# Peptides against a protein of PDB entry 6J54: the designs that were tried, part 127

Target 1, 223 residues: chain A of PDB entry 6J54
Amino acid sequence: NENLFASFIAPTMMGLPIVTLIIMFPSLLFPTPKRLINNRTISIQQWLIQLTSKQMMAIHNQKGQTWSLMLMSLIMFIGSTNILGLLPHSFTPTTQLSMNLGMAIPLWSATVFTGFRYKTKTSLAHFLPQGTPALLIPMLVIIETISLFIQPVALAVRLTANITAGHLLIHLIGGATLALLNINTMTAFITFTILILLTILEFAVALIQAYVFTLLVSLYLHD
Target 2, 42 residues: chain B of PDB entry 6J54
Amino acid sequence: QFQFTGIKKYFNSYTLTGRMNCVLATYGGIALLVLYFKLRSK

## One batch from the design tools (peptide; made by RFdiffusion4, then SolubleMPNN)

Design b2_p14_6_s1 (from b2_p14_6, 9 letters changed)
Fold by OpenDDE base, seed 4:
Structure b2_p14_6_s1 (fold): chain B 223 residues (1-223), chain C 42 residues (1-42), chain A 14 residues (1-14)
Amino acid sequence: as target 1 above (223 residues)
Amino acid sequence: as target 2 above (42 residues)
Amino acid sequence: MDLQSLLDLLLSLL
């Protein structure tokens, strides 16, 4: 490894970016079911999608339920890309802030505009929490307005930072473990154990970040 | 239930309509201030 | 498989 950030460089082949192919690859892991009773893999996938859809869409009204397909596709996309990113020598597209902003900004804007269109009173009232003292109303409205505009940024940065930090930590501890093999085998074993535990944690983080991203988009739609 | 009378009926931080009006009033006030300073600079 | 060989394998993949 020449640098710690080499794994985050967008891969190119023959001068052509292959990032598009990498982004599209997770879609191949979720084939469209054709039978009433599918094989075990597809059945498990559909069951998980059904459970997550039921959980996430429970907070939405009938009109909000129309977003179910989009939100489920989003969580499956982010989740699959994050999990695939934990494969050896793989490139995780979600480590790119540009990609995450590209997802966050349109979804955020769509939810905000949808809110203002169908629930104008509630959306405007959302800029002022209940029970605010009268003197703090102007300041709090401004803060809440700024908070609204920070939402897409926070959504993208959270995903980017968590996935990137996880990958960096795996590389650092992995490199340290390799270096310690020549110094102290016992210490190397400890660091290797930490590396394994960290890898397991990163699998969980990968799924959690996908869920949180989608959940927050859903929550913004609800508000 | 909160009983509001007078201007507090329309501008309060407890009712939905009251909060909406407060937000609109705040934005309106800011817009007027910006407009005032813009016109003053001309 | 020896622990060191497993470590080398895993680290080579990372």
Scores: peptide ipSAE 0.016, ipTM 0.720, DockQ to the pose 0.013
Fold by OpenDDE base, seed 1:
Structure b2_p14_6_s1 (fold): chain B 223 residues (1-223), chain C 42 residues (1-42), chain A 14 residues (1-14)
Amino acid sequence: as target 1 above (223 residues)
Amino acid sequence: as target 2 above (42 residues)
Amino acid sequence: MDLQSLLDLLLSLL
């Protein structure tokens, strides 16, 4: 069982942690366009960023749209790290809960603080859903307050759990497929098919989790 | 629009101000309870 | 390349 988690150990080279380099590596995949007419790859990349930006910020007013750069950088970072993490023998930084908490807590606190600073009345009113029976108001306010503090934790754990579970499942099914090659080729083929489908699913999950993470941060900002 | 009179005008779950006041009242009540127990322990 | 060899290579990379 210990071998299953070997891929989640922070890599070191010559006793020096290279995790920082791995975290910064996705930034190299997104060069800033300098030409009026860029090449096809950069053009497609910018087009996708613009589409996702328009979709993500559609729910925000002009004040909320000031966060567009931060939110887009976040989704690009998480998405790219998750996709790169699916490469063989790669380390996925987003499998580390510490990293995800390090992202979730500041972003959550910033959105909550921004809400309380500029929309104090609305933010305070958010602790009580509309139409609540009078007798349940105190309890519900407490529950909603607790829910607020659970948000950054849930945000980080969701990302960590989904990515980690996906990686573990790929390793398990891959190992099972390898073991079945010497036992029954037909069953090995079935498990291999499952592995392929799972890999495709994990690519989707990698992007979806990046989107959900960013979307939830955006929704917290909207409220 | 709901017509609220009296205490319901300030403390209701439908209006923004009413919801805010309910939240503040809840936190105030909790703070008073905590203060009571803190003073009682001394 | 045989399917089994491709599978082995893929699984060895995972």
Scores: peptide ipSAE 0.016, ipTM 0.711, DockQ to the pose 0.013
Fold by OpenDDE base, seed 3:
Structure b2_p14_6_s1 (fold): chain B 223 residues (1-223), chain C 42 residues (1-42), chain A 14 residues (1-14)
Amino acid sequence: as target 1 above (223 residues)
Amino acid sequence: as target 2 above (42 residues)
Amino acid sequence: MDLQSLLDLLLSLL
């Protein structure tokens, strides 16, 4: 009997971890354009990247736009890994909280430190909302400081929880569908329909979470 | 635009500089408090 | 829906 969490175990081959290869694999799906007129797939990819880059960088000034490459690479990485993770018997690295924290903490730190470096006054003032009554200032500064430190954790947990929960739900409903096929075909059909709808939803969630993750990092940079 | 005079000019929740000073004062106060308890406990 | 409207909706849900 396979446990529900078997798909989340780091895969090994001949005793060697292959997680590195899995993480690097999405990069092979996005080749650099070599021709003036590219194939349909590459053209669509470039178009999507351009659209997303325009939308995400619209809120940033010229200095903030220097992060465009990093943010675009991030969204492509997370999005591709999440989509590939929905393939049968695939391992999704983004289900690992360690990986997501490993991405969230440095990016968050970089944005915060960049803010303190270039916009020291505004960054420090951000700990106190405008119009705060004088008596509440110390308490509010403390809670805003705590809120700042929770940001990378919330960023990582959001991604991990959404992807993991989706995978578990697909697995459970899929298993239930298989079990019901031998018991009652009608109920199995209903469960299968739910499974299909859920799978479609998870594809959307996979992309949305990649976008939201990158967007929030971008937003923290803007602030 | 709020025109503040005196101490309120430097410590207010409406101006950018005032907010910054309030934050710095708060952290300074906390640091002093922590230092006080650390020195007292030892 | 315009992407910005979708973004606003998404941000409102976030």
Scores: peptide ipSAE 0.027, ipTM 0.781, DockQ to the pose 0.034
Fold by OpenDDE base, seed 2:
Structure b2_p14_6_s1 (fold): chain B 223 residues (1-223), chain C 42 residues (1-42), chain A 14 residues (1-14)
Amino acid sequence: as target 1 above (223 residues)
Amino acid sequence: as target 2 above (42 residues)
Amino acid sequence: MDLQSLLDLLLSLL
């Protein structure tokens, strides 16, 4: 049972935490293009980046598109770390709530402050939905204010919970299949099939969570 | 187009300016209440 | 390699 959370412990080598190296490792997988006609792998990567960039920046004006580099780097970082975290015996930094909060809070604050700086009237008006009855205005403003402050927490927890839960499920079902191999091979085969389907799902979840995280940050910037 | 007259022109839930003013009024009211209780507690 | 051995190997990696 204690081995259940062992994969979430920060790995150490020679007594030194190597988490920083693991966090930086995904950057090596995305080399900058140097040729007009690149290798197939790099071309596919650039194509995917362009597609996601066009899709995400479609909702932003020219001024909002200045955040494109940051948002694209964020989605690539989270996505790559999540996918690499699904590799056997790998450590996923995004399972650490501290890391996700460390990303969510500054990005959220930056978007909120940017909103107040450049669109003060709209940002202040956002605390009150349009068409609210007059008697509900004070209460709703308070609720909306609280909602605003919950956003970075929800953003971080969503990512952490989804990735962590997926890893735990894979581990648990994997352990169950292993245990069932000696008891009933047929049931073990069923659980193994579920495990395969779950792993495929987790690959999708890993990408979706990266996208949702970045998209929500983008939406907060747009508002 | 909503035509507001009087106080509703400045405090409404339909226009951006009106919504902003309502939010500011709410925060101002809360701040005044907090200030009142703080001064009363002293 | 037996299917069980392969499965054990795969599960040991998870």
Scores: peptide ipSAE 0.014, ipTM 0.710, DockQ to the pose 0.013

Design b2_p14_6_s2 (from b2_p14_6, 10 letters changed)
Fold by OpenDDE base, seed 2:
Order: structure tokens, then sequence, then C-alpha cells
Structure b2_p14_6_s2 (fold): chain B 223 residues (1-223), chain C 42 residues (1-42), chain A 14 residues (1-14)
């Protein structure tokens, strides 16, 4: 049973935690353009970044688009860490709730405070949905206030839970496949097929979760 | 589009200002209640 | 993609 969660333990090398190196490693995968006409790989990467940037910033006004650099760096960071985490024997920092809370809380706080600073009336009015009956106003304001404070937790837990659950499933089914190879080859083949399909799904989930996390932060900024 | 008169002009769930005032009134009421219970416990 | 579709996808992935 201890082996199931071994992949989520922070790795150490020579007694020193190498988590910082793992967190910084994705930055090496995104080189800055140096030429007018770049290599095919860099051109495709920049094209993808531009497409995602246009999609993410489409909902924002000029003032909201100031956050483009931060939001794009966030999605690239989470996406790259999630994808790299799917590599065999790789540690995914995004499986750590502490890391995801460390990202979610400041970003959420920044969006909320930005909202209160620049759109005070709208932000305060957001606690009361339009058309609420008078008798429900106090209760609904309280609920919306609680909902606001749950947002950063929901962001962090969503990312952590989805990535962690996916990794656990891959390990469990992978272990089952290996165990079944010695028992029944046909069932092992079925479980192996499921493992492949799950792995493909987890690649998609890894990217989607990065996008959703960044999108929700962006939406909170827009509100 | 909405014509409100009297107190409803300032406290309504349809206008932006009205919603804001309702929220502020709610928080003010909660703060007063908390203050009341704190003073009562002393 | 419509906001509702995005929300549905989000709810599906939760």
Amino acid sequence: as target 1 above (223 residues)
Amino acid sequence: as target 2 above (42 residues)
Amino acid sequence: MDLQELLNLLLLLL
C-alpha cells in the first residue's frame, strides 16, 4: 500500500529536496524566440501560445488584458508540469495541494482585490444576484460571501484531485496489468488497453485542468 | 427602465447601486449583531 | 465553444 503513494513523495537527492529543480525544469522547455524566422518547433510553440492567449483574453477588456502575461505563464507552467508528471517515474508538483493552494490563493486574492479596487460597485453588487426577493437578500449575500472564499480552495482541490486521481489510476491499473501477466494473458491485455486509454485521457486532463484553472482565475478577474 | 421611489430607490435587487446598498446593509447588520452579542457577553 | 458548454465540460471533469 505504501507503494501506491510513493510517487507523490517529494523526491530527495543526496539528502536534499530536488523539488525546486523539478518546478523550474519546465521553464527550459519554453525558449524565447531569437530569430525573425524561428525553428519549426519554436514557431509551433509560439503559435499555440498566441492562440491560447487570444482565446483567454477574448473575455477581457483592455485593463483585464494586462494580466495576459501572468495568466499565460500560469497555464504554460501548470500544463507543462502536468504533462511532465505523466512521464514514467516523474514527480508532479501539481499533485501537492500545498503548491496548488500556493498558486490559487494569491491569484484569487489578486483578482478579488483588483475587482474591489477598480470596480468597487460592481464587485459589491456581485454578492447579490439581480432580481433576488427582498426576504432572501441577507441569506443570499452570506452564501455568496462564503462561495467567494471557497473559490481558491475549489481551484486548488480541483487541480490536485484530478491529477492525483489520474496518477493513482495509472499506477493501480499498471500494477494490475503486471500482476495479471502471470495469471491470464487475455485479461492482462484488456487491462493494458484500458491503461493506454487512461493514459491518453490523462494527457488530455492534464492540459484541460491547466486551462480550466487559468480560465477560472481569468473569469474571477473579469467579474 | 425600473422606476423605484422612496426607500426602494436605494435598496433594491435590480439596480447596481441598490444591490450594493443591500450588500452593505447586510454586512452592516451582521456587524451590528456581532457587536451586540459581544457587548452582551461582557 | 459556448459558456454553457464550457461549464458542462467543467462539471463533467469535476
Scores: peptide ipSAE 0.030, ipTM 0.790, DockQ to the pose 0.032
Fold by OpenDDE base, seed 3:
Structure b2_p14_6_s2 (fold): chain B 223 residues (1-223), chain C 42 residues (1-42), chain A 14 residues (1-14)
Amino acid sequence: as target 1 above (223 residues)
Amino acid sequence: as target 2 above (42 residues)
Amino acid sequence: MDLQELLNLLLLLL
């Protein structure tokens, strides 16, 4: 008997967890270019990396652009894992909150500490918006401090919730279509159409969530 | 540029230094309150 | 619309 959450259980083969292999698998999809003129697939990948790199680094100065390699690797990792997770009977590591927190907390802490080290005055001043009435200053500083600590949690939960909800919704609608095939073919056709539209949406969501995750990390670095 | 005099020069919400000092004062106040309650509980 | 507003809108929708 399969429960609704069976797809989110860490897979094992011969009693051994294969999660490590699944996490490393996306790295095989992005080989390093060896030629001046590469294959079409590699050229498209390099083009996409260059476009996203230019877009994300446009908000950063030269010092911030040193983070380009890390941010590009992050978006490629999350994006590839999310897309691969939409394949049938695939395990998506980004549905695990522990993994996303494991990425979000170190990256957030690194950006915050970098800000405090190189721009101490500006970073401390960021806890108080400009023009705040004097009576509201202590309360607003506390709220802004709490907001800062919620950032890594919100970052991880957003990614986890969106990917998990998408997978769950595909499973539920897919199960409903199969159940309705023997009851009413017309309603089954409607639910099947919704399933197709939903799968297309989830491909977009998979990429958007990877982009938003990386963009927010980049934005926290800029702030 | 706003010209502030007296205490407002160091504690204001318009200048960078003033904002920083307000934040530090807030954290310092909270730290002192926590310290007070911790010492009182002993 | 600035980047922050766009991001907030995107985060509201997704």
Scores: peptide ipSAE 0.027, ipTM 0.794, DockQ to the pose 0.032
Fold by OpenDDE base, seed 1:
Structure b2_p14_6_s2 (fold): chain B 223 residues (1-223), chain C 42 residues (1-42), chain A 14 residues (1-14)
Amino acid sequence: as target 1 above (223 residues)
Amino acid sequence: as target 2 above (42 residues)
Amino acid sequence: MDLQELLNLLLLLL
């Protein structure tokens, strides 16, 4: 079990934690455009960012679109860290619940606070669904308030659990495939095929979780 | 579309203002209950 | 490099 979780231990170099460098590394992969006509890779990257930005901000009014930079930076950060984490012997900071909570709580609190400051009536009314029978109003308000406080936790845990589970599965199936190579090559081939499919799935999950995380933050802002 | 009269005009689950008032009333009620028990415990 | 060796190396990198 210790070997399975070794990949989730914060890496150190010469006794110094290098987690900060790992967290900052994805920012190096997104250079700012300098030329009027950029390189193909940068152009494609900017195009993808614009597409995702248009999609994410389509649900927001002009005031909500002020959060575009934050949301786009968030999705790019989480997405890049998740994808880089799928590299062999790499450390994924998003597997750490502390990091995800550290992102989720401030963003959630900011969205809730902005909602209460600028849309007090709608935000307060959100605690009671429309059309609720009168007898259920107090209980439902309590449930909705609890739901609100669970949001940042659910947001962080969802990301952490999905990425961590994926990594564990890759390690387990990879280890099983390695062990089966010495026993039966045919079964090893089957497990290897599963491993490939799983890795493809994890690439998809890595991007989807980044998107869902950002989308939910955006949705909380919209509400 | 619904025409509410009397208390239902201010406390309803259909209008925005009504929903807000219901939420505030529930929080106020809970706060009063907590205050009551806190004062009772002495 | 044999396919098996490549596979082993890949799995060792996991």
Scores: peptide ipSAE 0.016, ipTM 0.707, DockQ to the pose 0.013
Fold by OpenDDE base, seed 4:
Structure b2_p14_6_s2 (fold): chain B 223 residues (1-223), chain C 42 residues (1-42), chain A 14 residues (1-14)
Amino acid sequence: as target 1 above (223 residues)
Amino acid sequence: as target 2 above (42 residues)
Amino acid sequence: MDLQELLNLLLLLL
């Protein structure tokens, strides 16, 4: 069991944590464009950023669109870290709840503060769903207040749990495949096929979780 | 559009202002209750 | 966006 979770231990080199370098590494994959007509890779990246930016910011007003740079950087960061984490023997920083909380809490706080600052009436009204029966109003306001404070935790835990669960599943099925190679080659081949399909699924999950994380931050900003 | 009269104009679950006032009233009520118990304990 | 719409979107995305 200790071996299963060994991949989630923060890596150290010569007694120094190299987590900082791992976290910064995805930034190297997105170079800044310098030309009007860039290389194919940069052009595809910019096109994807533009598409996601248009989709994410479509729900926001002009003031909310000022967050476009932050939200796009966030989705690229989480997405790239998640994808890189699917490489063999790679460490995914997003499996650490501390990191995800470190991202979620400030972003959530900023969105909530921005909401109360610029849309005070709407933000206060958000604690009461429309059409609530009069007798349920006090209880529902309390529940909604608690829900607000759970949002950053839920945001961080969702990302952590999904990525961690995916990695654990890959390790378990991978370990089972290796164990079955010595017992029954046919069964091992079936398990290996499942492992490949699961790995493909985890690539999709990695991107979806990055999108969902950023989308929820965006939605909190809109509300 | 809902037409509300009297107290329902200010405290309702349908209008933005009404919802805001309900939330503020709820927080105010809780604050008063907490203050009451605090003053009673003192 | 009301809570129900948010929950529906969340359920669709998860």
Scores: peptide ipSAE 0.033, ipTM 0.815, DockQ to the pose 0.032

Design b2_p14_6_s3 (from b2_p14_6, 9 letters changed)
Fold by OpenDDE base, seed 2:
Structure b2_p14_6_s3 (fold): chain B 223 residues (1-223), chain C 42 residues (1-42), chain A 14 residues (1-14)
Amino acid sequence: as target 1 above (223 residues)
Amino acid sequence: as target 2 above (42 residues)
Amino acid sequence: MDIQNLLDLLLSLL
């Protein structure tokens, strides 16, 4: 309660950082199907993966669909880490800007380079929107170039800020609720209700941010 | 369909090739300006 | 008293 940012410090055990184990842990929650008729849990997971895959790949042609495995692994990873981060006393790796930049920059660069490699004309033309007045062409090309370089930063910061802000709010309102219990139980109950609603919202945000992150990467690949 | 003639055929904001050429021309112009100022400073 | 203790426990986990 004394340090609002204590939950965002990389955890250590026996002096060794255990962040690597935390990052790898979500992979254990998604076992591969081994039977024609799987367990209910695995069937639901596969169903969700298939639904998400169909939605995300609908915007891509055959060549773009080659990225389906990467994009689906990305959304599952970010989504699972975000959801696990909402558990009590858990560390959320996606609250670390370094991690999100570490994902955003390579994925963004891969999409940009893929675009320039396979669709050079379209990629270069993307720096100039159609129908731009001739006098605005040089300035707009510069702006679009800057916009391109801001994309990975915006992608990483969006994820980091949204998840971090949610965790901070839960912590702050939780602390306020505890403090209000000693002052007025009724007000504490109201703040507790808000805390519950916020927690539910953060579960939704956790999934949405994972989806948006992956969707934007997918969109950059498509363009 | 826009029919462009002359320089507008190669440099326009409506066709894919025209847009590409405009972008390349812009970058080329900036590069030349940077080179000019760099050479002038020396 | 029991509800407060439960609330404290739940909030302490957050």
Scores: peptide ipSAE 0.014, ipTM 0.709, DockQ to the pose 0.013
Fold by OpenDDE base, seed 5:
Structure b2_p14_6_s3 (fold): chain B 223 residues (1-223), chain C 42 residues (1-42), chain A 14 residues (1-14)
Amino acid sequence: as target 1 above (223 residues)
Amino acid sequence: as target 2 above (42 residues)
Amino acid sequence: MDIQNLLDLLLSLL
């Protein structure tokens, strides 16, 4: 069991944590364009950013679109870190709940504060759904208030749980394949096929979780 | 669209202002209850 | 309603 969770331990070199370097590394993969016509890799990156930006900002007005840069940087950061975390024997920072809470809480608080600042009436009214029976108003307002505070926690836990569970499953099936190689080659081949399919799925999950995280932050801003 | 009279004009679950006032009234009520128990404990 | 439907869809996929 210690070997299974070893990949989630924060790496250290010479007694110093290198987590900061790992977190900064994905930023090096996305250089800023310098030319009107860039190489293929940068062009594809810019195209993807433009498509995702267009989709994400479609729900926002002109004032909400000011958050485009932050939201796009967030999705690129989480997506790249998740994908890099799928490399063998790599550390994925997004498996750390502390990191995800550290991202979720400030972003959530910023969206809530901006809502109260610019749309005070609408934001306060959001605690009471339209058409609520009069007798249920106090109870529902309390529930909605609690729901609001659970949002950042749910956002962080969702990302952490999905990525962590995926990593654990890959390790477990990977270990099983190695054990079965000495027992029955045919069964080992089947488990190996499952491992490959699972790895492909985890690549998709890594991107989806980045998108969902950013989208939910964006939706909270829309309110 | 919705014509409310009396107290329902200010406290309703259909209009934006009415919903806001209901929320504020709920929080105000809770705050008063907390204050009451705090003063009672002293 | 649209946001709730989208959220429900996303939660169903997760």
Scores: peptide ipSAE 0.068, ipTM 0.784, DockQ to the pose 0.032
Fold by OpenDDE base, seed 4:
Structure b2_p14_6_s3 (fold): chain B 223 residues (1-223), chain C 42 residues (1-42), chain A 14 residues (1-14)
Amino acid sequence: as target 1 above (223 residues)
Amino acid sequence: as target 2 above (42 residues)
Amino acid sequence: MDIQNLLDLLLSLL
């Protein structure tokens, strides 16, 4: 079973952790535009960033728009790391719960504190949904308070679980395909087809999880 | 728009202010209960 | 390239 989780071990070279370099690597894929009309790749990237920015920031007021840079950087970081993690023999930093908690907790804290700072009444009122029966108010306030504190954990665990599960599934089906090659070539071909389809799905999942993580942070900011 | 009178004006689950007051009252009540038991045990 | 060789290559990359 150690071989199943070997890909999730933090890589080290000569006893030095290279995780930091892996985490920084996606930033090299997004160079800053220098010209009014850039290369096709940069233009497409900027167009995608603009579209996603408009979509996510549409919910926010002018003060919330200040978070646009951070949220866009977050989605690009998580998305790029997840996509790069799908490369063969690559290490996906987002499979580490510590990393995702390291992102989720500060961002969640910042959104919650920002909410209490600028919209104290609305933030306090958020602990009680509208139309709650009077008898359920104390219990529901407690539940909603607990729910608030679970939010950063849910963000981190969701991202970690989805990416890790995807990688494990690819590994397991890949291993099964190799084992079936010696037993039945036809069944191996079927499992390989499933593996390809799963890989395509994981590309979508990688982007969706980046979007969901960023969107939820954005929604917490809106609240 | 709901029209509330009396205590319902300040403590309701429909208005923003009412919801806020309910939350504060709940936390205040819990804090008082904790304080009561702490002082009783002391 | 044979399907088996392609499969071995792709699976070796995984």
Scores: peptide ipSAE 0.015, ipTM 0.721, DockQ to the pose 0.013
Fold by OpenDDE base, seed 1:
Structure b2_p14_6_s3 (fold): chain B 223 residues (1-223), chain C 42 residues (1-42), chain A 14 residues (1-14)
Amino acid sequence: as target 1 above (223 residues)
Amino acid sequence: as target 2 above (42 residues)
Amino acid sequence: MDIQNLLDLLLSLL
């Protein structure tokens, strides 16, 4: 069963790790527009970025909107890497927990630090929900504190688990379809249909996970 | 608006200041407990 | 190209 995890091994070329190049590759897909009237593809891309930016920043005040560039770059990066990872024989960096933790921890710490710097009273008050009975206050404060520290871990694990599980399912059902082609063509057709549906789902999951990751970071900033 | 008097004015779960004070009191209590056990271990 | 062979090729790439 070790073959199932072959797609998650960091790729090397001539003994040199090419993971850095793979991580940087999505940046090449988003060129900066230089013309007043851009190409159709760039125009659509910019339009989508503007729509997502407006949607994401609608919940933030003027100070929070300063994070727009960071959040938009994050969603574009995660989304593009996740979609590119669905290509055959491709390596998805976001399947690596280390990669996602490397993104989640700094972003989480930055949002928490920003909250404590500019909204100290509100940030401290966030550890206690409103209307809590007096007897439960100490316990609940501890729970909320633990919850805060679990946030970056949960953020990274959620992304990693969803993308990894999707890839594994595609490989498993794909392998099953190939095996069934030699046994029963009808069952192979059914499994192939499931594979197509799953692939469509994984495209959606790839985008949703990028959105959720960025949204949660933004919500942590907002709170 | 809840009218709180006395200790409830400063330590309540409804006002922002009250919530903050409750959190600080909780952390202060934990810190004192940790300090107590640390000093006791010596 | 046979549909089965194309399918096998496609699935082998996954």
Scores: peptide ipSAE 0.015, ipTM 0.709, DockQ to the pose 0.013

